# Ledger of designs, part 23: peptides against a protein of PDB entry 2L2L

Target 1, 42 residues: chain A of PDB entry 2L2L
Amino acid sequence: SPEERERMIKQLKEELRLEEAKLVLLKKLRQSQIQKEATAQK

## One batch from the design tools (peptide; made by RFdiffusion4, then SolubleMPNN)

Design b2_p18_6_s1
Fold by OpenDDE base, seed 4:
Parts: C-alpha cells; sequence; structure tokens
Structure b2_p18_6_s1 (fold): chain B 42 residues (1-42), chain A 18 residues (1-18)
C-alpha cells in the first residue's frame, strides 16, 4: 500500500536520524580520548 | 558534557523500543 510505504519511509528517516546522532557522539568521544592521551603525554 | 549527551541519547533510544 502507498500508506504502508509512507510509514516505512518515515521509520527509515527516523532510524537514519538516530544513527547520524550516534556517529556525531562517537566522533566527539574519540576526539576527547585523543585529547586526554595528548594531555597525559605532556 | 559528552557523557550527559550519551546518557540522554541512550534514554531516547530505549523509550522508542517500548
Amino acid sequence: as target 1 above (42 residues)
Amino acid sequence: SVLEEKERKKKEEEKKKE
């Protein structure tokens, strides 16, 4: 059904938004780890 | 904090699986 397809597209867009937010968080966490290592070596 | 942002996102994901 076209309504089922629209519901599926809305769900996949929401899943994509959550994975993008998770990737941003993991990048910030990695940067914080690198900064802690760089400050511990000084 | 990066930790507080992590906990907030974990709670948002858990609330969508219920």
Scores: peptide ipSAE 0.045, ipTM 0.540, DockQ to the pose 0.024
Fold by OpenDDE base, seed 1:
Structure b2_p18_6_s1 (fold): chain B 42 residues (1-42), chain A 18 residues (1-18)
Amino acid sequence: as target 1 above (42 residues)
Amino acid sequence: SVLEEKERKKKEEEKKKE
């Protein structure tokens, strides 16, 4: 159904948004670890 | 903050399970 396809596209867009938010969080966590290591080596 | 983003993600995941 065209309605089922539209629902699936909305679900996939929401899943993509959640994975993008997770990637941003993991990048910030990694950067914070590198900064803590760089400050502990000074 | 990294903590505020974790809390936001937890609330969004909880709202998706409801």
Scores: peptide ipSAE 0.045, ipTM 0.536, DockQ to the pose 0.027
Fold by OpenDDE base, seed 2:
Structure b2_p18_6_s1 (fold): chain B 42 residues (1-42), chain A 18 residues (1-18)
Amino acid sequence: as target 1 above (42 residues)
Amino acid sequence: SVLEEKERKKKEEEKKKE
């Protein structure tokens, strides 16, 4: 159904939004580790 | 904190699977 296809597209857009938020968080975690290592070497 | 942001995102994902 066209309505089932629209529901599936809305679900996939929400999944994509969650994965993009996870990628931003992983980049922040990586940067925080690099900063902690750089402060532990001083 | 980055840790508190991780816990908030995990709880938001769990609430959307219900």
Scores: peptide ipSAE 0.044, ipTM 0.538, DockQ to the pose 0.024
Fold by OpenDDE base, seed 5:
Structure b2_p18_6_s1 (fold): chain B 42 residues (1-42), chain A 18 residues (1-18)
Amino acid sequence: as target 1 above (42 residues)
Amino acid sequence: SVLEEKERKKKEEEKKKE
C-alpha cells in the first residue's frame, strides 16, 4: 500500500535521525576525551 | 552534559516504542 510505504519511509527517517544523534554524541565524547588528555598533560 | 544528552536520547527512543 502507498500508506504502508509512507509509514516505512517515516520509520527509516526516524532511524536515520537517531543514528545522526548518536554520531554527534560519540563525536562530543571523543572531543571531551582529547581535551581531558590535553588538560592532564599541563 | 554529554551524559545528559545520552539520557535524553534514550528517553526519546523509549517514548517512540510505546
Scores: peptide ipSAE 0.045, ipTM 0.538, DockQ to the pose 0.026

Design b2_p18_6_s2
Fold by OpenDDE base, seed 2:
Structure b2_p18_6_s2 (fold): chain B 42 residues (1-42), chain A 18 residues (1-18)
Amino acid sequence: as target 1 above (42 residues)
Amino acid sequence: SVEERKEREKKEREEKEK
């Protein structure tokens, strides 16, 4: 139904927002690891 | 709302596990 499609679109938008937030956290974690390795080599 | 639907699905799952 059109209503089921709208509910599915809203769900997929929220899943996308959560995956984008996870990706930002993983990028920050990776950057922090690289910075720790770069500071440990000094 | 997406949140209200997730809360309903959570309650239905919790009710089926009892």
Scores: peptide ipSAE 0.040, ipTM 0.439, DockQ to the pose 0.083
Fold by OpenDDE base, seed 5:
Structure b2_p18_6_s2 (fold): chain B 42 residues (1-42), chain A 18 residues (1-18)
Amino acid sequence: as target 1 above (42 residues)
Amino acid sequence: SVEERKEREKKEREEKEK
């Protein structure tokens, strides 16, 4: 059904937003690790 | 919300089963 497809698209968009938020957190964590290593070498 | 839609769809199924 076109309505079922629209429901599925909305679910996939919400899952995508959650994965994007997770990627932002992981990138910040990785950057913080690199910065700590760079400050420990000084 | 996706959750509010699942809850509405559950209520519509329960109403059709009565």
Scores: peptide ipSAE 0.042, ipTM 0.454, DockQ to the pose 0.125
Fold by OpenDDE base, seed 3:
Order: C-alpha cells, then structure tokens, then sequence
Structure b2_p18_6_s2 (fold): chain B 42 residues (1-42), chain A 18 residues (1-18)
C-alpha cells in the first residue's frame, strides 16, 4: 500500500535521525579521548 | 510491517553468521 510505504519512510527517517545523534555523540567522545591523550603527553 | 521487516533482516544476519 502507498500508505504503508509512507509509514515505513517516516520510521526509517526517525531511525536515521537517532543514528545520526549517536554518531555525533561518539565523535565527541572520541575527540575528548584524543584531547585527553594529547594533554596527558604534555 | 516494519517490525516484520526487522525480524526478516535479523534472520538474514543470523543465516550469514553461520
């Protein structure tokens, strides 16, 4: 059904938004680790 | 359903891991 397809697209967009938010958090965590390592070596 | 699709994708992953 076209309505089922639209519901599926909306769900996939929300899943994508949640995964993008997780990726931003993981990138910030990784950057914080690199900065702590770089400050601990000085 | 999206739930049925996720369950199918899970089964396909379990078949590829064997």
Amino acid sequence: as target 1 above (42 residues)
Amino acid sequence: SVEERKEREKKEREEKEK
Scores: peptide ipSAE 0.040, ipTM 0.434, DockQ to the pose 0.060
Fold by OpenDDE base, seed 1:
Structure b2_p18_6_s2 (fold): chain B 42 residues (1-42), chain A 18 residues (1-18)
Amino acid sequence: as target 1 above (42 residues)
Amino acid sequence: SVEERKEREKKEREEKEK
């Protein structure tokens, strides 16, 4: 159905938004780890 | 999962057809 395809597209867009948010958090976590290692070496 | 969603939608259609 065209309605089923529209529901699928809406979910894939929501999943993509959640994955993008997760990627931003993982990048911040990695940066915080590098900063903690750099401050622990000083 | 996409598969669990298809199973839920199949059950919801079968419940509306009764």
Scores: peptide ipSAE 0.035, ipTM 0.497, DockQ to the pose 0.067

Design b2_p18_6_s3
Fold by OpenDDE base, seed 2:
Structure b2_p18_6_s3 (fold): chain B 42 residues (1-42), chain A 18 residues (1-18)
Amino acid sequence: as target 1 above (42 residues)
Amino acid sequence: SVEEEKKRREEKERKEKE
């Protein structure tokens, strides 16, 4: 139904928002590790 | 008719599942 399709689109948008936030966190964690290694080599 | 009431329930259940 069109209503089921709208419910599914809302769920997929929320899942996308959560995975984008997780990706940003993982990128920051990786960058912080690289910076910590670069400061430990000085 | 009992048949007509049953048919109305099945039509409502189809519209609720859509």
Scores: peptide ipSAE 0.020, ipTM 0.337, DockQ to the pose 0.035; fails the geometry check
Fold by OpenDDE base, seed 4:
Structure b2_p18_6_s3 (fold): chain B 42 residues (1-42), chain A 18 residues (1-18)
Amino acid sequence: as target 1 above (42 residues)
Amino acid sequence: SVEEEKKRREEKERKEKE
């Protein structure tokens, strides 16, 4: 059904938004680890 | 018209089965 397809597209868009937010958090965590290692080597 | 209402119901039922 076209309506079922639209419901699935809305669900997949929300899942994508949550995974994008998680990727931003993981990138910030990784950058914080690199900075902590760079300050511990000085 | 009763015929136009019947035609609209048949078109909805066809779209619900797709």
Scores: peptide ipSAE 0.019, ipTM 0.407, DockQ to the pose 0.044
Fold by OpenDDE base, seed 5:
Parts: C-alpha cells; structure tokens; sequence
Structure b2_p18_6_s3 (fold): chain B 42 residues (1-42), chain A 18 residues (1-18)
C-alpha cells in the first residue's frame, strides 16, 4: 500500500535521526578522551 | 440499511489500519 510505504519511510527517518544523535555523542566522547589524554601529558 | 452502512464504515476503518 502507498500508506504502508509512507509509514515505513516515517519510521526509517526516525531511526536515522536516532543513529545521527548517537554518532554525535560518540564523536563528543572520543574528543573528550583525546582532550583528557592531552591534558594528562602536560 | 443503516446496519449495512455501519458495516461499510467498519470495513473502511479496518483497511485504513492495515
């Protein structure tokens, strides 16, 4: 159905938004680790 | 019939939820 396809597209867009948010958090965590290592070497 | 019209509405709502 075209309506089922539209529901599936809406679900996949929400899943994509959640994975993008997770990637931002993982990038911040990685950056914080590098900064802590750089401050511990001073 | 009012009952046949009610059955036709319930069938449309079932197809919209599928």
Amino acid sequence: as target 1 above (42 residues)
Amino acid sequence: SVEEEKKRREEKERKEKE
Scores: peptide ipSAE 0.018, ipTM 0.365, DockQ to the pose 0.051
Fold by OpenDDE base, seed 1:
Structure b2_p18_6_s3 (fold): chain B 42 residues (1-42), chain A 18 residues (1-18)
Amino acid sequence: as target 1 above (42 residues)
Amino acid sequence: SVEEEKKRREEKERKEKE
């Protein structure tokens, strides 16, 4: 159905938004780890 | 008929699941 396709597209857009948010958090976590290692070496 | 109204509801639910 065209309505099922529209529901699936809405779900995939929401999943994409959550994955993008997860990627930003993982990048911040990685940066915080590098900073903690750099401060532990000083 | 109450039975015709029930059949019309089941047909709508079938079309919403397809």
Scores: peptide ipSAE 0.021, ipTM 0.366, DockQ to the pose 0.043

Design b2_p18_6_s4
Fold by OpenDDE base, seed 1:
Structure b2_p18_6_s4 (fold): chain B 42 residues (1-42), chain A 18 residues (1-18)
Amino acid sequence: as target 1 above (42 residues)
Amino acid sequence: SVEEEKRREEERKKELEE
């Protein structure tokens, strides 16, 4: 159905938004780890 | 009841397949 396809597109857009948010959090976590290691070596 | 909850979930699943 065209309605099913529209529902699926909305779901995939929401999943993509959640994955992008997760990627930003993982990048921040990695940066925080590198900074903690750099401060622990001083 | 667990059977009533399953029936409601199957009804919601059918409404999502329409």
Scores: peptide ipSAE 0.019, ipTM 0.410, DockQ to the pose 0.038
Fold by OpenDDE base, seed 2:
Structure b2_p18_6_s4 (fold): chain B 42 residues (1-42), chain A 18 residues (1-18)
Amino acid sequence: as target 1 above (42 residues)
Amino acid sequence: SVEEEKRREEERKKELEE
């Protein structure tokens, strides 16, 4: 159905938004880890 | 009955909203 297809597209867009937010968090965590390692080596 | 026809139309409208 066209309505089922539209519901599936809305769900996939919400999943994509959540994975993008997770990727931003993981990049910040990685940067924080690199900074902690750089401060521990001084 | 006009009431029974109205109920069947509301049931078809719910089935199209799911």
Scores: peptide ipSAE 0.021, ipTM 0.363, DockQ to the pose 0.057
Fold by OpenDDE base, seed 4:
Structure b2_p18_6_s4 (fold): chain B 42 residues (1-42), chain A 18 residues (1-18)
Amino acid sequence: as target 1 above (42 residues)
Amino acid sequence: SVEEEKRREEERKKELEE
């Protein structure tokens, strides 16, 4: 159905938004770890 | 919470496979 397709597109857009937010968080955590290691080696 | 939003997404995904 066209209505089922529109519901699926809305869900895939929400899923994409959540995975993008998770990727931003993981990148920040990784950068913080690298910075802590670089400060602990000085 | 990111974990709570992910749980709600998994619930909506199960309701479409039924």
Scores: peptide ipSAE 0.035, ipTM 0.546, DockQ to the pose 0.039
Fold by OpenDDE base, seed 5:
Structure b2_p18_6_s4 (fold): chain B 42 residues (1-42), chain A 18 residues (1-18)
Amino acid sequence: as target 1 above (42 residues)
Amino acid sequence: SVEEEKRREEERKKELEE
């Protein structure tokens, strides 16, 4: 159904939003690790 | 409300199981 397809697209958009938020958090964590390593080498 | 949005999500999950 076109309605079922629209529901599935809405679910996939919410999943995508959650994965994007997770990727932002992981990038910040990685940057903090690199900065700590760079400050420990000085 | 967050509770109303959860209820609508559960109703959509039931409608996909039918």
Scores: peptide ipSAE 0.025, ipTM 0.479, DockQ to the pose 0.072

Design b2_p18_7_s2 (from b2_p18_7, 10 letters changed)
Fold by OpenDDE base, seed 3:
Structure b2_p18_7_s2 (fold): chain B 42 residues (1-42), chain A 18 residues (1-18)
Amino acid sequence: as target 1 above (42 residues)
Amino acid sequence: ERLKRLEEEEKRIREEKE
């Protein structure tokens, strides 16, 4: 049904938002680890 | 610590997906 399709699109958009947010955090975590290692070597 | 705050935020995102 059109209403089932709209519910599925809404769910997939929320899943995409959560995965994009997770990818941004993993990139920030990786950069923070590199900075911590660079500070410990100085 | 910035790292600890990012780990706590990642934990919240995992809990919102369950």
Scores: peptide ipSAE 0.062, ipTM 0.671, DockQ to the pose 0.030
Fold by OpenDDE base, seed 2:
Structure b2_p18_7_s2 (fold): chain B 42 residues (1-42), chain A 18 residues (1-18)
Amino acid sequence: as target 1 above (42 residues)
Amino acid sequence: ERLKRLEEEEKRIREEKE
């Protein structure tokens, strides 16, 4: 159904939004770990 | 502090997928 297709597109867009948000947080987490290690070596 | 908040936010986003 066109309505079932539109529901699936909305679900996939929300999954993509959550993955993009997770990727941004993981990048910030990794950068914060590298900075903490670089400050502990001084 | 900032690192702990980012780990807690990552945990919440993971729990929204289960």
Scores: peptide ipSAE 0.062, ipTM 0.671, DockQ to the pose 0.030
Fold by OpenDDE base, seed 1:
Structure b2_p18_7_s2 (fold): chain B 42 residues (1-42), chain A 18 residues (1-18)
Amino acid sequence: as target 1 above (42 residues)
Amino acid sequence: ERLKRLEEEEKRIREEKE
């Protein structure tokens, strides 16, 4: 139904938002790990 | 310090998907 399609689109938009937030966080985590390793080698 | 806060935030984002 059109209503089921709208619910699915809302769910997929929320999943996409959470994946984008996770990707930004993992990039910051990776950068923080590289910085921690670079400071531990001095 | 910052690394631990990011790991805790990753855990919260994972738990929000279950």
Scores: peptide ipSAE 0.061, ipTM 0.670, DockQ to the pose 0.029
Fold by OpenDDE base, seed 4:
Structure b2_p18_7_s2 (fold): chain B 42 residues (1-42), chain A 18 residues (1-18)
Amino acid sequence: as target 1 above (42 residues)
Amino acid sequence: ERLKRLEEEEKRIREEKE
């Protein structure tokens, strides 16, 4: 159904938004870990 | 401090996906 397709597209857009937010957070976390390691070696 | 806030935000995003 076109209505079922629209519901599926809305769900996939929300899943994509959550995965993009998670990816940004993991990149910041990784950068902060590398900075801690670089400060612990001095 | 900043790393602890990021770990807490990661936990919240994981709990919203369950």
Scores: peptide ipSAE 0.059, ipTM 0.669, DockQ to the pose 0.029

Design b2_p18_7_s3 (from b2_p18_7, 6 letters changed)
Fold by OpenDDE base, seed 2:
Structure b2_p18_7_s3 (fold): chain B 42 residues (1-42), chain A 18 residues (1-18)
Amino acid sequence: as target 1 above (42 residues)
Amino acid sequence: AREEELEEELERLRREKE
């Protein structure tokens, strides 16, 4: 159904938004960990 | 502090996906 397709597109857009937010947080966390390791080795 | 806040927010996003 066109309505079922619209619901599926809305769900996939929300999943994409959550994965993009998660990717931004993981990149920030990784950068913080690398900086801590680089400061602990000095 | 900042890493703990980022880990807590990652756990929230995981719970919203379940």
Scores: peptide ipSAE 0.079, ipTM 0.707, DockQ to the pose 0.032
Fold by OpenDDE base, seed 5:
Structure b2_p18_7_s3 (fold): chain B 42 residues (1-42), chain A 18 residues (1-18)
Amino acid sequence: as target 1 above (42 residues)
Amino acid sequence: AREEELEEELERLRREKE
């Protein structure tokens, strides 16, 4: 149904938003870890 | 501190997906 497709698209958009937010946080976490390692080597 | 805040926010996002 067109209505079922619209519901599925809304769900996939919310899943995409959560995965994008998670990716930003993981990138910040990784950058923090690399910076800590670089400061511990000085 | 900053890593702990990021881990807590990641845990919140996991709970929103369940």
Scores: peptide ipSAE 0.078, ipTM 0.707, DockQ to the pose 0.031
Fold by OpenDDE base, seed 1:
Structure b2_p18_7_s3 (fold): chain B 42 residues (1-42), chain A 18 residues (1-18)
Amino acid sequence: as target 1 above (42 residues)
Amino acid sequence: AREEELEEELERLRREKE
């Protein structure tokens, strides 16, 4: 149904938004870990 | 502190996906 396709598109857009947010947080976490390792070696 | 806050926010995003 066109309505079922619209619901699926809305779900996939929300999943994409959550995965993009997760990717930003994982990049920040990785940067923080590298900084902690670099400060622990000084 | 900042890593714990980011890990908690990642855990919240995982719970919103379930």
Scores: peptide ipSAE 0.077, ipTM 0.705, DockQ to the pose 0.031
Fold by OpenDDE base, seed 3:
Order: C-alpha cells, then sequence, then structure tokens
Structure b2_p18_7_s3 (fold): chain B 42 residues (1-42), chain A 18 residues (1-18)
C-alpha cells in the first residue's frame, strides 16, 4: 500500500542516518588508532 | 528492532572511543 511504502521510506531514512553516524565514529576510531601507533613508534 | 540494534551499536562505539 502507499502507507506501507511511506513507512518503509521513513525506516530506510533513519537506517541511513544511523549508518552515517556509525561511519563518522568508525573514522574517528581509525584515526585514533593511527595516532596511537604513530606515537608508539617514536 | 533494527533501528534499536543500530542505536545500541552506536552507543558501544561511543564507549570504545572514550
Amino acid sequence: as target 1 above (42 residues)
Amino acid sequence: AREEELEEELERLRREKE
């Protein structure tokens, strides 16, 4: 139904927002790991 | 269900960053 499609689009938009936030966190974690490795090699 | 699981995973990743 049109109502089921609208609910599915709302769910997919929230999933996308959460995955974008997760990607930002993972990039920050990865950068912290690289910095820790670079400081441990000095 | 899936949105809640992703929110919990984001909270785990926040705690691992501290």
Scores: peptide ipSAE 0.048, ipTM 0.644, DockQ to the pose 0.026

Design b2_p18_7_s4 (from b2_p18_7, 5 letters changed)
Fold by OpenDDE base, seed 3:
Structure b2_p18_7_s4 (fold): chain B 42 residues (1-42), chain A 18 residues (1-18)
Amino acid sequence: as target 1 above (42 residues)
Amino acid sequence: EREEELEEELERLRREKE
């Protein structure tokens, strides 16, 4: 139904928001790890 | 310190998806 499609679109938008937030945090974590490794090798 | 805070926030976002 049109109502079922609207519910699915709302769920997929929330899933996208959470995955975008995870991607930002993983990029920051990866950058911190690379910096820590580069400082531990000196 | 900053790495631990980022790992905790990633764990919170995993729990919000379950």
Scores: peptide ipSAE 0.136, ipTM 0.756, DockQ to the pose 0.031
Fold by OpenDDE base, seed 4:
Structure b2_p18_7_s4 (fold): chain B 42 residues (1-42), chain A 18 residues (1-18)
Amino acid sequence: as target 1 above (42 residues)
Amino acid sequence: EREEELEEELERLRREKE
């Protein structure tokens, strides 16, 4: 149904938003860990 | 400090996916 397709597109857009937010956080966390390792080696 | 805040925010996003 066109209505079922619209509901599925809305769900996939919300899942994409959450995975994009998670990816930004993981990139920041990884950067912080690399900086801590670089400061602990000095 | 900033890593703990990022881990807590990541845990919140995991709970919103369940």
Scores: peptide ipSAE 0.134, ipTM 0.754, DockQ to the pose 0.031
Fold by OpenDDE base, seed 1:
Structure b2_p18_7_s4 (fold): chain B 42 residues (1-42), chain A 18 residues (1-18)
Amino acid sequence: as target 1 above (42 residues)
Amino acid sequence: EREEELEEELERLRREKE
């Protein structure tokens, strides 16, 4: 139904938002780890 | 410290998907 399609689109938009947020956090975590390793080697 | 805060925020995002 059109209503089922709208619910699915809302769910997929929320899943996309959460995966984008996770990707930003993983990039920050990776940068922090690289910086920590670079400071531990000095 | 900053790594732990990011890991806790990642764990919160995982719980919001369940």
Scores: peptide ipSAE 0.138, ipTM 0.757, DockQ to the pose 0.031
Fold by OpenDDE base, seed 2:
Structure b2_p18_7_s4 (fold): chain B 42 residues (1-42), chain A 18 residues (1-18)
Amino acid sequence: as target 1 above (42 residues)
Amino acid sequence: EREEELEEELERLRREKE
C-alpha cells in the first residue's frame, strides 16, 4: 500500500542517518589514532 | 579521553540498530 511504502521510506531514512553518523565517528576516531601514532614517532 | 568518548557514542549507535 502507499502507507506501507511511506513507512519503509521512513525506516530507510533513519537507517541512512544512523550509518552516516557512524561513518563520521569512525572517520574522527581513525584521524585521532593516526595523529596519536604520528606524535608517538617523534 | 576523546577516543573513549567516540567509542562510547559508536556503541550507543550500535544499540539503536538492534
Scores: peptide ipSAE 0.138, ipTM 0.756, DockQ to the pose 0.031

Design b2_p18_8_s3
Fold by OpenDDE base, seed 1:
Structure b2_p18_8_s3 (fold): chain B 42 residues (1-42), chain A 18 residues (1-18)
Amino acid sequence: as target 1 above (42 residues)
Amino acid sequence: SELEEMIERLRKELEEER
């Protein structure tokens, strides 16, 4: 139904938002790990 | 630490996905 499709679009938009947030956090986490390793080597 | 805060934010986003 049109209402089922609208619900599915809302769910997929929320999943996309969470995956984009995870990607940003993982990039920052990786950068922080590299910085921690670089400071531990000094 | 900033690392611990980022890990906690990641845990929160993973819980919101469930």
Scores: peptide ipSAE 0.072, ipTM 0.699, DockQ to the pose 0.031
Fold by OpenDDE base, seed 2:
Structure b2_p18_8_s3 (fold): chain B 42 residues (1-42), chain A 18 residues (1-18)
Amino acid sequence: as target 1 above (42 residues)
Amino acid sequence: SELEEMIERLRKELEEER
């Protein structure tokens, strides 16, 4: 139904928002780890 | 630390996925 399709689109948009947030956090975490290693080697 | 805050934010987003 059109209502089922709208519910599925809302769910997929929330899943995409969470995966994009997770990807941004993992990229920042990786950068922080590389910086910590580069400061510990000096 | 900023690292600990990022880990806690990541844990929260992973719990909201469940």
Scores: peptide ipSAE 0.066, ipTM 0.694, DockQ to the pose 0.030
Fold by OpenDDE base, seed 5:
Structure b2_p18_8_s3 (fold): chain B 42 residues (1-42), chain A 18 residues (1-18)
Amino acid sequence: as target 1 above (42 residues)
Amino acid sequence: SELEEMIERLRKELEEER
């Protein structure tokens, strides 16, 4: 039904939001690690 | 820190999914 499709779209939007937030966190963590390594080499 | 705020946002979002 259209209502079932709309529920599925809402679920997929929430999953996408979580994966985007996780991706941003992992990028920041990786950047922090690289910066720590670069500072430890000075 | 910005990283701690991001971790806390992710925790909240994962709790809202449950």
Scores: peptide ipSAE 0.066, ipTM 0.676, DockQ to the pose 0.037
Fold by OpenDDE base, seed 4:
Order: sequence, then C-alpha cells, then structure tokens
Structure b2_p18_8_s3 (fold): chain B 42 residues (1-42), chain A 18 residues (1-18)
Amino acid sequence: as target 1 above (42 residues)
Amino acid sequence: SELEEMIERLRKELEEER
C-alpha cells in the first residue's frame, strides 16, 4: 500500500541518518588517532 | 578526552539503530 511504502521510506531515511552520523564520527576518530600517533612519535 | 566523547557518541548511535 502507499502507507506501507511511506513507512518503509521513513525507516530507510532514519537508517541513512544514523549511518551518516556514524561515518562522520568514525572519520573524526580516525583523524584523532592519526594525530595522537604523530604527536607520540615526536 | 575528545576520543572518549567520540566513542560514547558512536555507542549511542549504534544503540539507537537497534
């Protein structure tokens, strides 16, 4: 039904929002780790 | 630390998906 499709689109948008948030946090985490390693080697 | 805050945010986002 159109209502089932709308519910599925809403769920997929929420999953996408969470995955985008995780990706941003993982990129920041990786950058912080690289910076810590670079400062610990000096 | 900024690292611990980022790990805690990641845990929260992983829990919200479940």
Scores: peptide ipSAE 0.069, ipTM 0.696, DockQ to the pose 0.031

## One batch from the design tools (peptide; made by RFdiffusion4, then SolubleMPNN)

Design b2_p19_1_s1
Fold by OpenDDE base, seed 3:
Structure b2_p19_1_s1 (fold): chain B 42 residues (1-42), chain A 19 residues (1-19)
Amino acid sequence: as target 1 above (42 residues)
Amino acid sequence: SELEERIEEIKKKIEELKK
């Protein structure tokens, strides 16, 4: 059904936004960890 | 990465459902 496909697309878009937000957060956390280690060694 | 691959798979599924 077109209505079922629209519901599935909405669900997949929400999942996509959550996974993209997770990727951004993990990249920032990794950068912060590297920066903290570099500053703690000085 | 596995997370980047999962993101591309979700994008592909969305595009397939729009056709």
Scores: peptide ipSAE 0.583, ipTM 0.885, DockQ to the pose 0.815
Fold by OpenDDE base, seed 5:
Structure b2_p19_1_s1 (fold): chain B 42 residues (1-42), chain A 19 residues (1-19)
Amino acid sequence: as target 1 above (42 residues)
Amino acid sequence: SELEERIEEIKKKIEELKK
């Protein structure tokens, strides 16, 4: 049904939001690790 | 990465359901 498809789209959009937020956090963590290693070598 | 692949799969499923 249209209502069922709308519910599925809302669920998938929430999952997408969480996975994208996780990706951003992991990229920031990786960048912070690189910066920490670069400062420890100085 | 596995996470980027999962994100792309979710995006594809959303586009399929909008049609």
Scores: peptide ipSAE 0.583, ipTM 0.885, DockQ to the pose 0.792
Fold by OpenDDE base, seed 4:
Structure b2_p19_1_s1 (fold): chain B 42 residues (1-42), chain A 19 residues (1-19)
Amino acid sequence: as target 1 above (42 residues)
Amino acid sequence: SELEERIEEIKKKIEELKK
């Protein structure tokens, strides 16, 4: 039904926002690790 | 990455449900 489809879209949008936020954090963490390694190796 | 692929899969499902 249209109502079920709307509920499914809302759930998928919520999941999408969580996964996108996770990706941003993991990219920042990876960058910080690379910077720490580069500074430690001198 | 696996996470980026999952994000694109979710986006595709949303687009299919909006049609």
Scores: peptide ipSAE 0.585, ipTM 0.885, DockQ to the pose 0.779
Fold by OpenDDE base, seed 2:
Structure b2_p19_1_s1 (fold): chain B 42 residues (1-42), chain A 19 residues (1-19)
Amino acid sequence: as target 1 above (42 residues)
Amino acid sequence: SELEERIEEIKKKIEELKK
């Protein structure tokens, strides 16, 4: 039904936001590691 | 990456349900 599809879209949007937040955190962690190594080599 | 692939798959499913 249209109502079921709307509920499924809402659930998928919630999962999307969680996975995008994880990706942002992993990218920040990677960048922090690179910066830490670059400062330790000076 | 597996995480980026999962994000793209979720986006695809959302677009398919909006059609």
Scores: peptide ipSAE 0.585, ipTM 0.886, DockQ to the pose 0.796

